# Designs tried in a protein design run: peptides against a protein of PDB entry 3PUK. Part 4

Target 1, 227 residues: chain A of PDB entry 3PUK
Amino acid sequence: ERGLKSVVWRKIKTAVFDDCRKEGEWKIMLLDEFTTKLLSSCCKMTDLLEEGITVIENIYKNREPVRQMKALYFISPTPKSVDCFLRDFGSKSEKKYKAAYIYFTDFCPDSLFNKIKASCSKSIRRCKEINISFIPQESQVYTLDVPDAFYYCYSPDPSNASRKEVVMEAMAEQIVTVCATLDENPGVRYKSKPLDNASKLAQLVEKKLEDYYKIDEKGLIKGKTQS

## One batch from the design tools (peptide)

Design b1_p9_1_s4 (made by RFdiffusion4, then SolubleMPNN; from b1_p9_1, 7 letters changed)
Fold by OpenDDE base, seed 2:
Structure b1_p9_1_s4 (fold): chain B 227 residues (1-227), chain A 9 residues (1-9)
Amino acid sequence: as target 1 above (227 residues)
Amino acid sequence: MSLHDIDYE
């Protein structure tokens, strides 16, 4: 199948499932709010079974220990998701699973990463960031998961200016993850009128793209592509 | 690209 959904699935398969694959091993997969939506948008349960996932669990919910099985955490690098992970492995007597593989959907802040290392490093077998922070909808169509983005971007209230900037930064970051997933460094196109939001967002995206593609995974500089 | 890539296997 062709389309953005298939590209996203292939990325996840390569970056997550192939990375932690062990012959004959089944894992429990822990998802948060975002990754639940993400996987639901680009795969079926049968696909996950083929990748060695026996059960999908919500990281935010109370779960029974399965101490003989390893867990695959596919989660966003948020304090909420990380705190749930830490509760699973924070105490030797209360470990929920045998070990953990952690795959973050975006860059994990150093402070948060250090907190994980300090508390449960011995339980972690793998930790990686894969940079997918969007939901594919249709061919070349995706949605961003930024709460209240519409409200703050179009709010005429000056008191929301600070929050508006935060929202735009988050949107720009997620757009960059789309580009990274598609292996593209596009020129940004937008319509500027009547509001300057599009222009501001475009500038943020361009800046972040420049930073991201300054040096690729192989140390190569990527030029701009047309998309 | 990952800022943190740890493999303890």
Scores: peptide ipSAE 0.154, ipTM 0.813, DockQ to the pose 0.607
Fold by OpenDDE base, seed 1:
Structure b1_p9_1_s4 (fold): chain B 227 residues (1-227), chain A 9 residues (1-9)
Amino acid sequence: as target 1 above (227 residues)
Amino acid sequence: MSLHDIDYE
């Protein structure tokens, strides 16, 4: 009953751990709130040890320098997580680790990316986006990490309309990452009553899926799957 | 899919 969890773990192994693996090398892994939940949902500490991780640290907490070891940052592309990274490497005299590998769970805005390059380029060995922005729960079940999604989607207050759209956009993005992870281009099904939330979300997902496959497959649109 | 991909090694 852990099919989706297994798929997610396999994706992380190939996209992150295999990508930065060096024989005999151990790394410190830095996690934020989202990636802590993500890894907790699909692996054990023993699995991470097998992938060359010696210890896991919370990126938000103050940490003692381990200057002889490289750090693997598996984090969301948020200002908060990026700022914590920048504090670790922003000053030559204050570098906490030997070097950094950065893997973002989603698209990193150019503004944040450029900020990182401008301040910490000499410390970075790898920077990549891996496109996993969901939490697997059970087989074919996942949750989205969108703050206040329930509140805004079901708010009767018309003043929240703009925020509702932003939330739905974020949800659609995360659903697309699920499809990408599963290598699927599904036909979207929904119930529209009593609110139009499901219909609107479905339309956003369909549009984003189309865009994703156009970009990822060099202009080739993958046929729709029956999922 | 990765829009930003830097490898300095």
Scores: peptide ipSAE 0.167, ipTM 0.816, DockQ to the pose 0.571
Fold by OpenDDE base, seed 3:
Structure b1_p9_1_s4 (fold): chain B 227 residues (1-227), chain A 9 residues (1-9)
Amino acid sequence: as target 1 above (227 residues)
Amino acid sequence: MSLHDIDYE
């Protein structure tokens, strides 16, 4: 079953494609490594064509300008992806596209956001965060995209403790985005043995869920759900 | 929930 994939696709369709759709208009879509995997997991190229995407491009690669077309950037809020965007619009002479719609997969740090505003504000038509930072695999299965997660979580070196915490926070954040995507606030269960990693991660998830569902997008307080 | 949701059109 591919229930989670369908949910993710519907969210992307609503939050991204429907949000910037103009009848009769085609856009170039720019993807990074994560969003390439994300879209590949939940849609086909034919689906993207139906949503008004003529071509998809890798944001990390050198691309020829198509100055008459608007670009849809569906990217992660990372320095790498943002820097690539800035190269596309950072100078008048180097503008690759007519204008940009930016959709971040997660919360964009203020530092990056301000950097974009300072450099490319006149080229941007839309900027939004949609909070999808996971890869769906099955109806109730997803994978996290956290670099070096395995290494740091299982590192016996105490010097990696700080990095382990950062990784765990990133993992917890992604789990919360799954819950947000499914519109659920579940209780957290875990197996603590043999290491305390599961317990720590569960605590982080619970805390972040609490923070996220304190006030929803409509200003409503959501109760805990059973899933 | 989005911290940044800006429409410039």
Scores: peptide ipSAE 0.182, ipTM 0.823, DockQ to the pose 0.609
Fold by OpenDDE base, seed 5:
Structure b1_p9_1_s4 (fold): chain B 227 residues (1-227), chain A 9 residues (1-9)
Amino acid sequence: as target 1 above (227 residues)
Amino acid sequence: MSLHDIDYE
């Protein structure tokens, strides 16, 4: 039986590993906090070895150069992760690796992308955005990576309203990535809660799904599916 | 769908 974990792994395998695979070539893979959790949730080290990854490293840590090997950066499109990458390949510093393949877990803002191009474009062999920003837990269960989500969503303090909106927006975005991964455009169903959090989140998800499926990868409108 | 898809290989 195929679970969400296997689906996520298959997606990563196709979008990342198959995309940059070269016969006989081993790569070092750089992960950030989110992608460490992501891969830990859906694969084993043996799986990564089969995909040509010899070592996984934390992008936030200081690392010794391995100049003869190419690096696969599987990271979130955040300033922190991007800055760490730039330190590895910046023009002012010697390159830590032979070249870089970059795969972002979500859309990378133009500002960050331009920053990368301006500083180390010659070191990049691949830069691609994939759409996986959730953590699979069980066959049909996943978790969201949104800090302080519980606190802000259930806070009765009106001063937290702006932060609550940001949190819900982030949650909705991650839920949409689940739907995209599963190739689903569901009719959103929810149970009402006293604070109407479910309703608000459902509305955000519905809107984002609508936007996502207005134009699919083939430029076509995709109909709603049953989940 | 990706906004940025660069391939230099």
Scores: peptide ipSAE 0.179, ipTM 0.820, DockQ to the pose 0.598

Design b1_p9_2 (made by RFdiffusion4)
Fold by OpenDDE base, seed 5:
Structure b1_p9_2 (fold): chain B 227 residues (1-227), chain A 9 residues (1-9)
Amino acid sequence: as target 1 above (227 residues)
Amino acid sequence: SLKSHNFEV
């Protein structure tokens, strides 16, 4: 049994590190809050060193320029993370690094992508979406990164209904990324008590799984797996 | 589908 952590690491290694690897080249890696947790959950610093990462930096922190080195941005496709990247390479400021490779953990909105292209295209070597938006905890356990998910899902206030829907949608998307990472199309199991939230989430996951495997580039509808 | 972009230097 390959633990979820090992599968996630393998996916990151293939999708990110192997994609931008150059012989003899070391990179600085920039992480946000989510990707810090993600990498911490599935690898060690020694693993990152083996992949040509010399230093890990927080994208949100003020950092000294290292102009001779290229930077690997492994970040969430959020305005906050993108704005931090743009500050590093913006036309009005001195570039912090030699060039950038950008890997987004999820689909990057066209608006954010266009903003990057308009501002920093000359500094970017690669931009790629890799679709990993979950944190592996154990061999078969993971956590989701959805702000205030607990609060809105369990809120008795009807005014939070719209926000609850948004949160559930985000959770479902992250669960589908787990399935995609594991190459699984599971039958969804849930405990319905005390609230119907689990049922609603399960329905969203099932729908998104169907959409994902229908749209899969291979045109193959994957049957349900025994997970 | 996931996007992948190469930028010209």
Scores: peptide ipSAE 0.167, ipTM 0.804, DockQ to the pose 0.284; fails the geometry check
Fold by OpenDDE base, seed 4:
Structure b1_p9_2 (fold): chain B 227 residues (1-227), chain A 9 residues (1-9)
Amino acid sequence: as target 1 above (227 residues)
Amino acid sequence: SLKSHNFEV
């Protein structure tokens, strides 16, 4: 029942908590909407305490400064989350925390990264991308966080065709993060629907898997695994 | 490829 959840938690522990671990140091953790759901799906508050997190706060909310503590931002690489981070550190007089560690759940666009670097570089100790853009539900089941995905994928309105492609791309990216998390390069299987959404998505996933494993995190090329 | 950056403070 908890196979995928355990894998996701282990990946977060290794990629995030172990990466910024400092003996005897407690951190405040800032989460956005997605990472709140993600952590809630695969860990407990006690697990976070064991990893040196004393307080969890929502990045979108107004927060009181805790200037003596470092902050761990575990957030999506979105303009909204980045803007909230920038508010915390953008002004020298208004810095909310001592320093920041930033972990993005996906590839951060260069534009956002450059914006962070230009504004807050002196306050940042670490910035890392991790590849976890899905919510584990069951051992073999996950959910995607793609806004309005259902609406655009099944819209009969031709005016939504371009948006449908964007949504399909985002879904494919998140599916690839599951494969990366599980260290798998699966064969893609699907059932066709009248709108051919499954076929289109499958093609995108296959392409992205190929691209990912051509240049993986270890510089390895992996063969197909059973899915 | 995922990016990882250390910032000098």
Scores: peptide ipSAE 0.171, ipTM 0.812, DockQ to the pose 0.310
Fold by OpenDDE base, seed 3:
Structure b1_p9_2 (fold): chain B 227 residues (1-227), chain A 9 residues (1-9)
Amino acid sequence: as target 1 above (227 residues)
Amino acid sequence: SLKSHNFEV
C-alpha cells in the first residue's frame, strides 16, 4: 500500500540527508509549504530525528537565530522560498544559522540560483537540485502541486489559453518526476474528455519522458517499461 | 540536468 511513499522517502534520504550528513551533527531543517506536505506524506518526525534533524521550522515564519547550528533547507525552487532563505543569510546581521545546505525539489531557475550565489555564497555549504515535485498518496497514486490547475484547464475563456499551456507543462513535469523517482518510463494511458486536456497532457508527458531519459545522468536511453 | 554545487567558504 505504501510502495510509492517508501520510494520517495528513500530518495529523500539518499539525495538530501545522506548528502549532508556529518557524524554527531544535528541540523535544523527548514521546509516550505510543499516540502512540509511531501515529508508528512512519507515520513514521521522520528524518521527525521534518526537523520539528524533536531527540529523542523517553517521557512515562511519569523524564526529566532540559532547561530551555532547549521540549517538544512529542503524547499521548492520558488521566488517565495528563495526570498525567505535570502532573508536568513542575505546579510551578516541577519544570519540566522551557522551555514546552509540547500536542496531544491526541482530545477532551480538560473536567475534564482545566481541570486543566491551573489547574495550569500559564503554561507552555503551545499546546493543540490533533486527531482521530487509530487506528493505520494498510494502505491500508484500521487498528487500534483500545480496552483490553479483546475481553473485554467477547464476555463472556457480563450484568453486563458497561454496559462493553460503553462499549467499543462508544469503538470507534465511533475508526472515525469514520479517516473524518474520510480526509475520507470511507462506507457501513457488516458481518458479523453471534451476539452481533450488529457490527450494534450499525455503528449507532453511522453515528450518530457523522452527528453529526460535522453539526458539521463548516465546518458542511457531507457525503453518503455510496463506499468 | 540536475545541479549539485559545493560552495567554498
Scores: peptide ipSAE 0.166, ipTM 0.809, DockQ to the pose 0.314
Fold by OpenDDE base, seed 1:
Structure b1_p9_2 (fold): chain B 227 residues (1-227), chain A 9 residues (1-9)
Amino acid sequence: as target 1 above (227 residues)
Amino acid sequence: SLKSHNFEV
């Protein structure tokens, strides 16, 4: 049985590295906070070298231009990461790299995508969304990258209700990415808790799973797997 | 659906 880490690595390899691979070509890879954690959880630097990555750089840091090399941006679809990318290619004179391949770990909002297209289209070779928004911890354990999830989910303050809903949606989306990565469409089960968070999350996950499999499998509704 | 775009250079 292949552990979750191996499954995640295989998914990244096929969706990202194989997608932009060119024989004999090395790339600089730009990571954000999430993708740094993600890759650290499921691969080694030697694995990345084998995939044609010569150097890993943090997208948030100031970096020296390497104008002769193409860059692979493996980043979350956030304003922060996108803004860092835009700074790398925003001016003709300040282009840090030869060209960019962009791989988003989740659905990129149209607003961000359009902003990228408008500003840097000539510098981009590829832009692809991949559905991997979780970090594998162990063979069967994963964590979600939802900031303040615990705080908002368990906040007794009614003023946080809207934020709680946003957090619950984000959690549900990331759970669906796990299911998609594992090629599973589980029946959602939950234990009732005083704050009904488990029930709400379960409903959101169920809905999003239905939507995902309707959209991605060309109309083939995948049957429910064991939950 | 996930987006995949090739940009013409």
Scores: peptide ipSAE 0.170, ipTM 0.810, DockQ to the pose 0.313

Design b1_p9_2_s1 (made by RFdiffusion4, then SolubleMPNN; from b1_p9_2, 4 letters changed)
Fold by OpenDDE base, seed 5:
Structure b1_p9_2_s1 (fold): chain B 227 residues (1-227), chain A 9 residues (1-9)
Amino acid sequence: as target 1 above (227 residues)
Amino acid sequence: MLKLHNFDN
């Protein structure tokens, strides 16, 4: 299968499961709201079992300790998800799991990263960003899952201008992760009428694509993909 | 600017 779902799953297998795989070892996987939707869109429970996941837990819920097992955290780099992780490992005497592998779906701010290092560094075997911040829907369709995006983008209320900017930035970042997942540096095309939303988003995407491919994982400058 | 941060023990 060559659809977007299969590409996303393959990237997760390579970036997450292959990265932390140990022969004969089972892990508990912790998910947040976004990664629950993401995995549900591109794999089945049987696929996760094949990758050595015995059980999936919601990071936001209270969970019983399983101190003999390692935990795989596949989570968004948000204060909420990070705080839940810190509660699992913050106390030396009350660690919920044997050790942690952390995979963030996007860029983790320095403030959050430093907070993790200061509190739980000895319990962490791996902490990595994998840059998948979208949900594949079909072979050529994806969603960004940005709350209230429609409202803020099309609100006639001027008081929402600052929120609109934040939403546009978030969407642009997520679109860049789609391009990165597909290994593409496309030219962005848009319709300028009747609203400037498409133009603003396109400019943000172009800028972020330029920044991304100046400093990609390979340290290579990738030119524009020819259509 | 998108950055990647990795921490390994």
Scores: peptide ipSAE 0.039, ipTM 0.723, DockQ to the pose 0.695
Fold by OpenDDE base, seed 3:
Structure b1_p9_2_s1 (fold): chain B 227 residues (1-227), chain A 9 residues (1-9)
Amino acid sequence: as target 1 above (227 residues)
Amino acid sequence: MLKLHNFDN
């Protein structure tokens, strides 16, 4: 695989698989709807086997316990995915797996994080945010997979204004993850007519980029990249 | 900005 797909795979390999790798150990990997699409877009099952994954399971489905194996959760920081995780480890007597490694595709809200910490911290070996919330389609094309984005952005109903803002915030966050994946802090170009949607989204992206790159991982200020 | 948490168990 080439282009954006290969970059995404390399990032996942480094941030997730290399991070939790143990010699001779196999893991069960739990995916949600988004991460299923994500991995399907940038890797093959053979790649996952090479990374020590024996089985892939859908986090939303009922699954039989495999108590001798550790589980790798690669999931979105949503209430639905987190609740499914909590069902796997919430009961002391009915833990489905030996332990958990959790990797969130984006920033996990404090409310969800605290809920996890309070209920099943003893079962968790690692919890990490990796900041990949987009689907690579081609070398320079990606999708955001935001439900109802089209509807709320172009709804003529004024009552949808608040929903539109939420959707735009989510899209802006995901776009920033693309930039972070590419290690770029670009300027944003948009078409201002006929609606102001593109302008609003661009402003949100710029603001979030500023916040994200204010201080890099090494504590250095990262300026705008050349356009 | 990214959160990394190791849990002692």
Scores: peptide ipSAE 0.041, ipTM 0.731, DockQ to the pose 0.301
Fold by OpenDDE base, seed 1:
Structure b1_p9_2_s1 (fold): chain B 227 residues (1-227), chain A 9 residues (1-9)
Amino acid sequence: as target 1 above (227 residues)
Amino acid sequence: MLKLHNFDN
């Protein structure tokens, strides 16, 4: 059985690298905090070299322009990452790279997309969402990397109720990306006691799975995976 | 639903 890491890597290869590959062309790849962790979990630098990546840079750091090379942005659809991208291409005279390919790890809100489109559409060759918002740890283990998830989910403070809901939604979305990556529509099992956290999360996941698999990429409805 | 946006100018 191919471990989760290999499945994730294969998905990234097909969705990102194969999508923007040009024979003999090298690219600079820009990563944020999440995608740095993601790639480090499922590939080596040698693998990235084989995919035509010559240099990896952190999008949050100040970088010297390499105007003759195209850039591959593999980033989360967050205001922070998008703002850093816009700094690279927001001015015609100060473009850091020749052109950009953008791959978001998850759904990009229309507000962020429109901001990109309005500022630097002419510099972008590709913009795609790839739906990988988790980190594979082992063959059958993954993490969601949601900051403060434990705190908000288990805080006894009632003032955190709204934050708890936001965190639960985020986790549910990420779990759906795992299922999508595995091409599975599973039934969700949970322990109902002592807290309702697991039940709430399970319900959110089930709902989001239903929404996701209403129409797959091929226009087909994917039924529940048999246990 | 995943979105693909082509900016091929």
Scores: peptide ipSAE 0.041, ipTM 0.729, DockQ to the pose 0.355
Fold by OpenDDE base, seed 4:
Structure b1_p9_2_s1 (fold): chain B 227 residues (1-227), chain A 9 residues (1-9)
Amino acid sequence: as target 1 above (227 residues)
Amino acid sequence: MLKLHNFDN
């Protein structure tokens, strides 16, 4: 049985490292909070060295320029991470690195993408979405790492209803990335009662799976995976 | 659908 961690690592290797690999070239890798957890869950530093990464830096921290090296940004498509990237390349005089490869863990909103394109397109070699927005814990266990998800899902305060919906949508999207990573289009099962949270989430996941697999990466319709 | 944008610079 192929463990989820190994599957995730293989996907990252193929989608990120193989995509930007150049023989004999070393890169600096920039991570945010989520991708730090993600990589820590599925690889070791030695694995990253083998992929041509010499140094790992936190994108949120101030860093000294290394202008002769290219940077690999493996980050979540959030305003915070994007803004940190833009600080590295937004000014010609203050460029931190020679060039950038950007890999987003999920769908990047057009607003963020356009912001990047408008500011520093000349410094970017690649910008790709890889669709991994979960953290593998064990062979068959993962976490979503959604801030305050537990609070909003189970809050008795009616004022949180709108936020609960947003969180549920985000969780559903992340679950779809698990399925995509496994190359599976499963049926969703849930335990009903006492709360309807599981039912709501399941419905969202089913809908998003349907949308996702209407056209696969090859432009083909993928049917339901037999359980 | 996932987006891939290449910048030829």
Scores: peptide ipSAE 0.041, ipTM 0.732, DockQ to the pose 0.344; fails the geometry check

Design b1_p9_2_s2 (made by RFdiffusion4, then SolubleMPNN; from b1_p9_2, 5 letters changed)
Fold by OpenDDE base, seed 1:
Structure b1_p9_2_s2 (fold): chain B 227 residues (1-227), chain A 9 residues (1-9)
Amino acid sequence: as target 1 above (227 residues)
Amino acid sequence: MLKLYNFDN
């Protein structure tokens, strides 16, 4: 079945594992909360073994050094995940691993990237953004894993208005990653009533899709997908 | 646009 899960796995395989593959080399893979859910949704441990991953560890937990092995960090570009990474390589004498490959699930802010570069650039072999910020649930169903999104979108409390906007922006960005993963530039349809939430989200998605497909990864403009 | 950084070490 060529479902969404298979598409996501294929993209991860190409963008992450093929990118850092070396014949005969095993790596330790570090995951955060989101990427743990993501990989669990689209692959098995046997699949990861075939890609040269010997051990999977949670980046937030204390871990024993394995100084002879390289580490593959597949993580979200958050301060929490980045800080945990920096703890692994912040000391020249106490590096947990031989070297690091870093793959971010989304756009990494320049502030976070610069922090990494300033602290441990000599330990990093690769740093790449792969633009997958959703979790495939079924062949045609995905989730965005945005905590409290429902609360902020539907809360009657006016004090939540600013937070609602932030959540809507985040959701729109994540939806664009779905479209990018599917290689689609769709038209967005929504139900406008009874609340304007769907309309607002749709407008944000359309705008972000337009921005994203102005120049694709190959430097080409991608037109709208036919309905 | 996605960013790619190579560190030649």
Scores: peptide ipSAE 0.053, ipTM 0.755, DockQ to the pose 0.327
Fold by OpenDDE base, seed 4:
Structure b1_p9_2_s2 (fold): chain B 227 residues (1-227), chain A 9 residues (1-9)
Amino acid sequence: as target 1 above (227 residues)
Amino acid sequence: MLKLYNFDN
C-alpha cells in the first residue's frame, strides 16, 4: 500500500505499537468510533495481530473483564471516550484489565488528563498523545470525520455562528495533524468566493501550523515546506 | 507539543 494510508499506518506502528511493545505479550485493543474508522482505513486485522493485538473491542460497549491482560486504548481525547476508559479502571471492583496503555489521537485537554490521573493512575503504564486526527481515504485523500461539519459550515442560520467557529477550529486542528503526519509545513491556498469559509479555515490552519511548528514534536523549528 | 506521560507503577 502506497501513499497516505501507508504513512499513517507507519506512524501508528511507531507511535503506538512500538512504544508499548513487549515481546511475547498480547494486548486487548480498545477503540472508539474515530479510531475504528482510522485503523480500518489503513490496516487489516492481520496487521494488528502482528503487533500483538489479540482482540479488538469497542470502548463504548460493555465488555467482559479480562483481568490477566493489559489493554491498549487508542482513542480520541473526548469526554465520552475518557469516561468509558474510567469505567474500566475507576474502581477496583470494576477493573476490567491488568493495566492500560493510552494513546490519544490528538492533544488531550488538561482537564481530561487530570481526571484520568486522579482516578486510575496506578493502572496506567503509559499515556501518550499522537497527532493523527484524520482518516486516510486514498493516497492523497483524507477525511476529517467532524460531526455536522457540513451543516454548520454552510448553515444560513445566524444562531449557528458559534458552532461554525468550533467546527472550523476542529477541522483546522485535524488538517494540521495531516501536515504533521506528512512532516510538512505547507502554505495554504484557498478560494475566497462565494463564501468565506475557505478563507476562514485557511487562516485557522496557517495559525495552527505556525503554533505547531514553533516547537515541533522533536523540539525543532520547521520552516515552510517548499512546494 | 504532544504530551507523554509514563506511569511507573
Scores: peptide ipSAE 0.061, ipTM 0.767, DockQ to the pose 0.335
Fold by OpenDDE base, seed 5:
Structure b1_p9_2_s2 (fold): chain B 227 residues (1-227), chain A 9 residues (1-9)
Amino acid sequence: as target 1 above (227 residues)
Amino acid sequence: MLKLYNFDN
C-alpha cells in the first residue's frame, strides 16, 4: 500500500523502532494524546507487537512501575508530556522503568530538553526528534490536530487575533512535517478571497519550508519540487 | 535541523 498511512508507518518504523531495537528485548511504550491518535491512524496493535512493544500506556495516567523493562516514550514536545516523563524518572529510588528512549514528534525547545537533561540524563539511552506532527486519514488526506483551529481562524472577534496567530503557526509547522515525510518541497498555492487566512497560512508555510530545506539532514540544499 | 542526543550510560 502506497498511501500516506503506509508512508507514515514506514517512517515511524525506521526513525523510532529500528533506532532502539535490541534482539529479544520487549519495551513498554508510552503515548500522549496526539501520538495515540497518530498510531491508531496508521498501524494495528499486531504491528506494534512485531516491533517489540508488549504494552502501551498513556503517559498522563498513573501507572505501576515495571522496573525490569525499558520504556519507549513516543510523545509530543509539550510541557505536559515532559513533566509526566520527569515524574517517571525524577527520583533514583522511584524510577518506574529500567531506562528510557525518547522520541519527540517535532522540534523540542531547548528549555524542555535542558530540563530533561538536568533531571534524569542517566536514565536516558536515546533522545531523538522526528518530524511527524500530523495524522494521516486517507491515502492523500491528513488532518492537523490543532484544538479550536476553526474557531480562531474564522472568529470575527478582534480579541482572538493573538490566538489566531498561534494557531496559524502551529498549522504551518505541522504542514512542514507532512512535506518532510513525503520528502517534498512544494510551491504553495492558495485562494486569496474572500478572507486572507489562506494567504497568511501559505506565507508561514513557505517561510518554514525555506528554513527547513535550506539545510537538510545531510547538509544539502533541497530546491523546490517541480510540479 | 532535527536533533539527536545519545547518552552513554
Scores: peptide ipSAE 0.062, ipTM 0.772, DockQ to the pose 0.306
Fold by OpenDDE base, seed 3:
Structure b1_p9_2_s2 (fold): chain B 227 residues (1-227), chain A 9 residues (1-9)
Amino acid sequence: as target 1 above (227 residues)
Amino acid sequence: MLKLYNFDN
């Protein structure tokens, strides 16, 4: 695969699979709706087998315990996904898997981290954020997978104003993960008319990019990428 | 900042 899909796959391979790899060990991988779409967009089942994944399961579905195997959770940092994880390990007597590796697609709120730590810390071998919250569609095209974005951004109902802000914040965060994946700090271009939606989103992205690249993962400051 | 937690268990 070429372009953005290949970059995303390489990042996942390095950040997730290489991070938890043990020679001769197979894992069960748990996915949510977003990560199912994400992996489907950038890899094949054969690729996952090569990375030591024997079975892929949906985290939202009822699953039979496989207590002798470790589980790799590649999930979004949402209450829904976290709650499903907690159900797998919440009972000491009825753990579904031997242990867990957790990889979040984006920044996980402290409240969710604390909930995990309080409930099943002894079952967790690794917990990591990898910052990939978009779906690569083509070499230079991606989607954010935000179903309500259109409705809230273009709703004429003033009562949706607060929800519009939440959606725009979320989209801006996801766009930053694209830039981070590409290792770029670009300037943002937008159309100012007829609505201010694009302008508002651009401002949010610029602000979040600034915050993100103030201190990168290595503690380095990254300036704007030359256009 | 990305969070990384290693649990020694």
Scores: peptide ipSAE 0.055, ipTM 0.754, DockQ to the pose 0.322

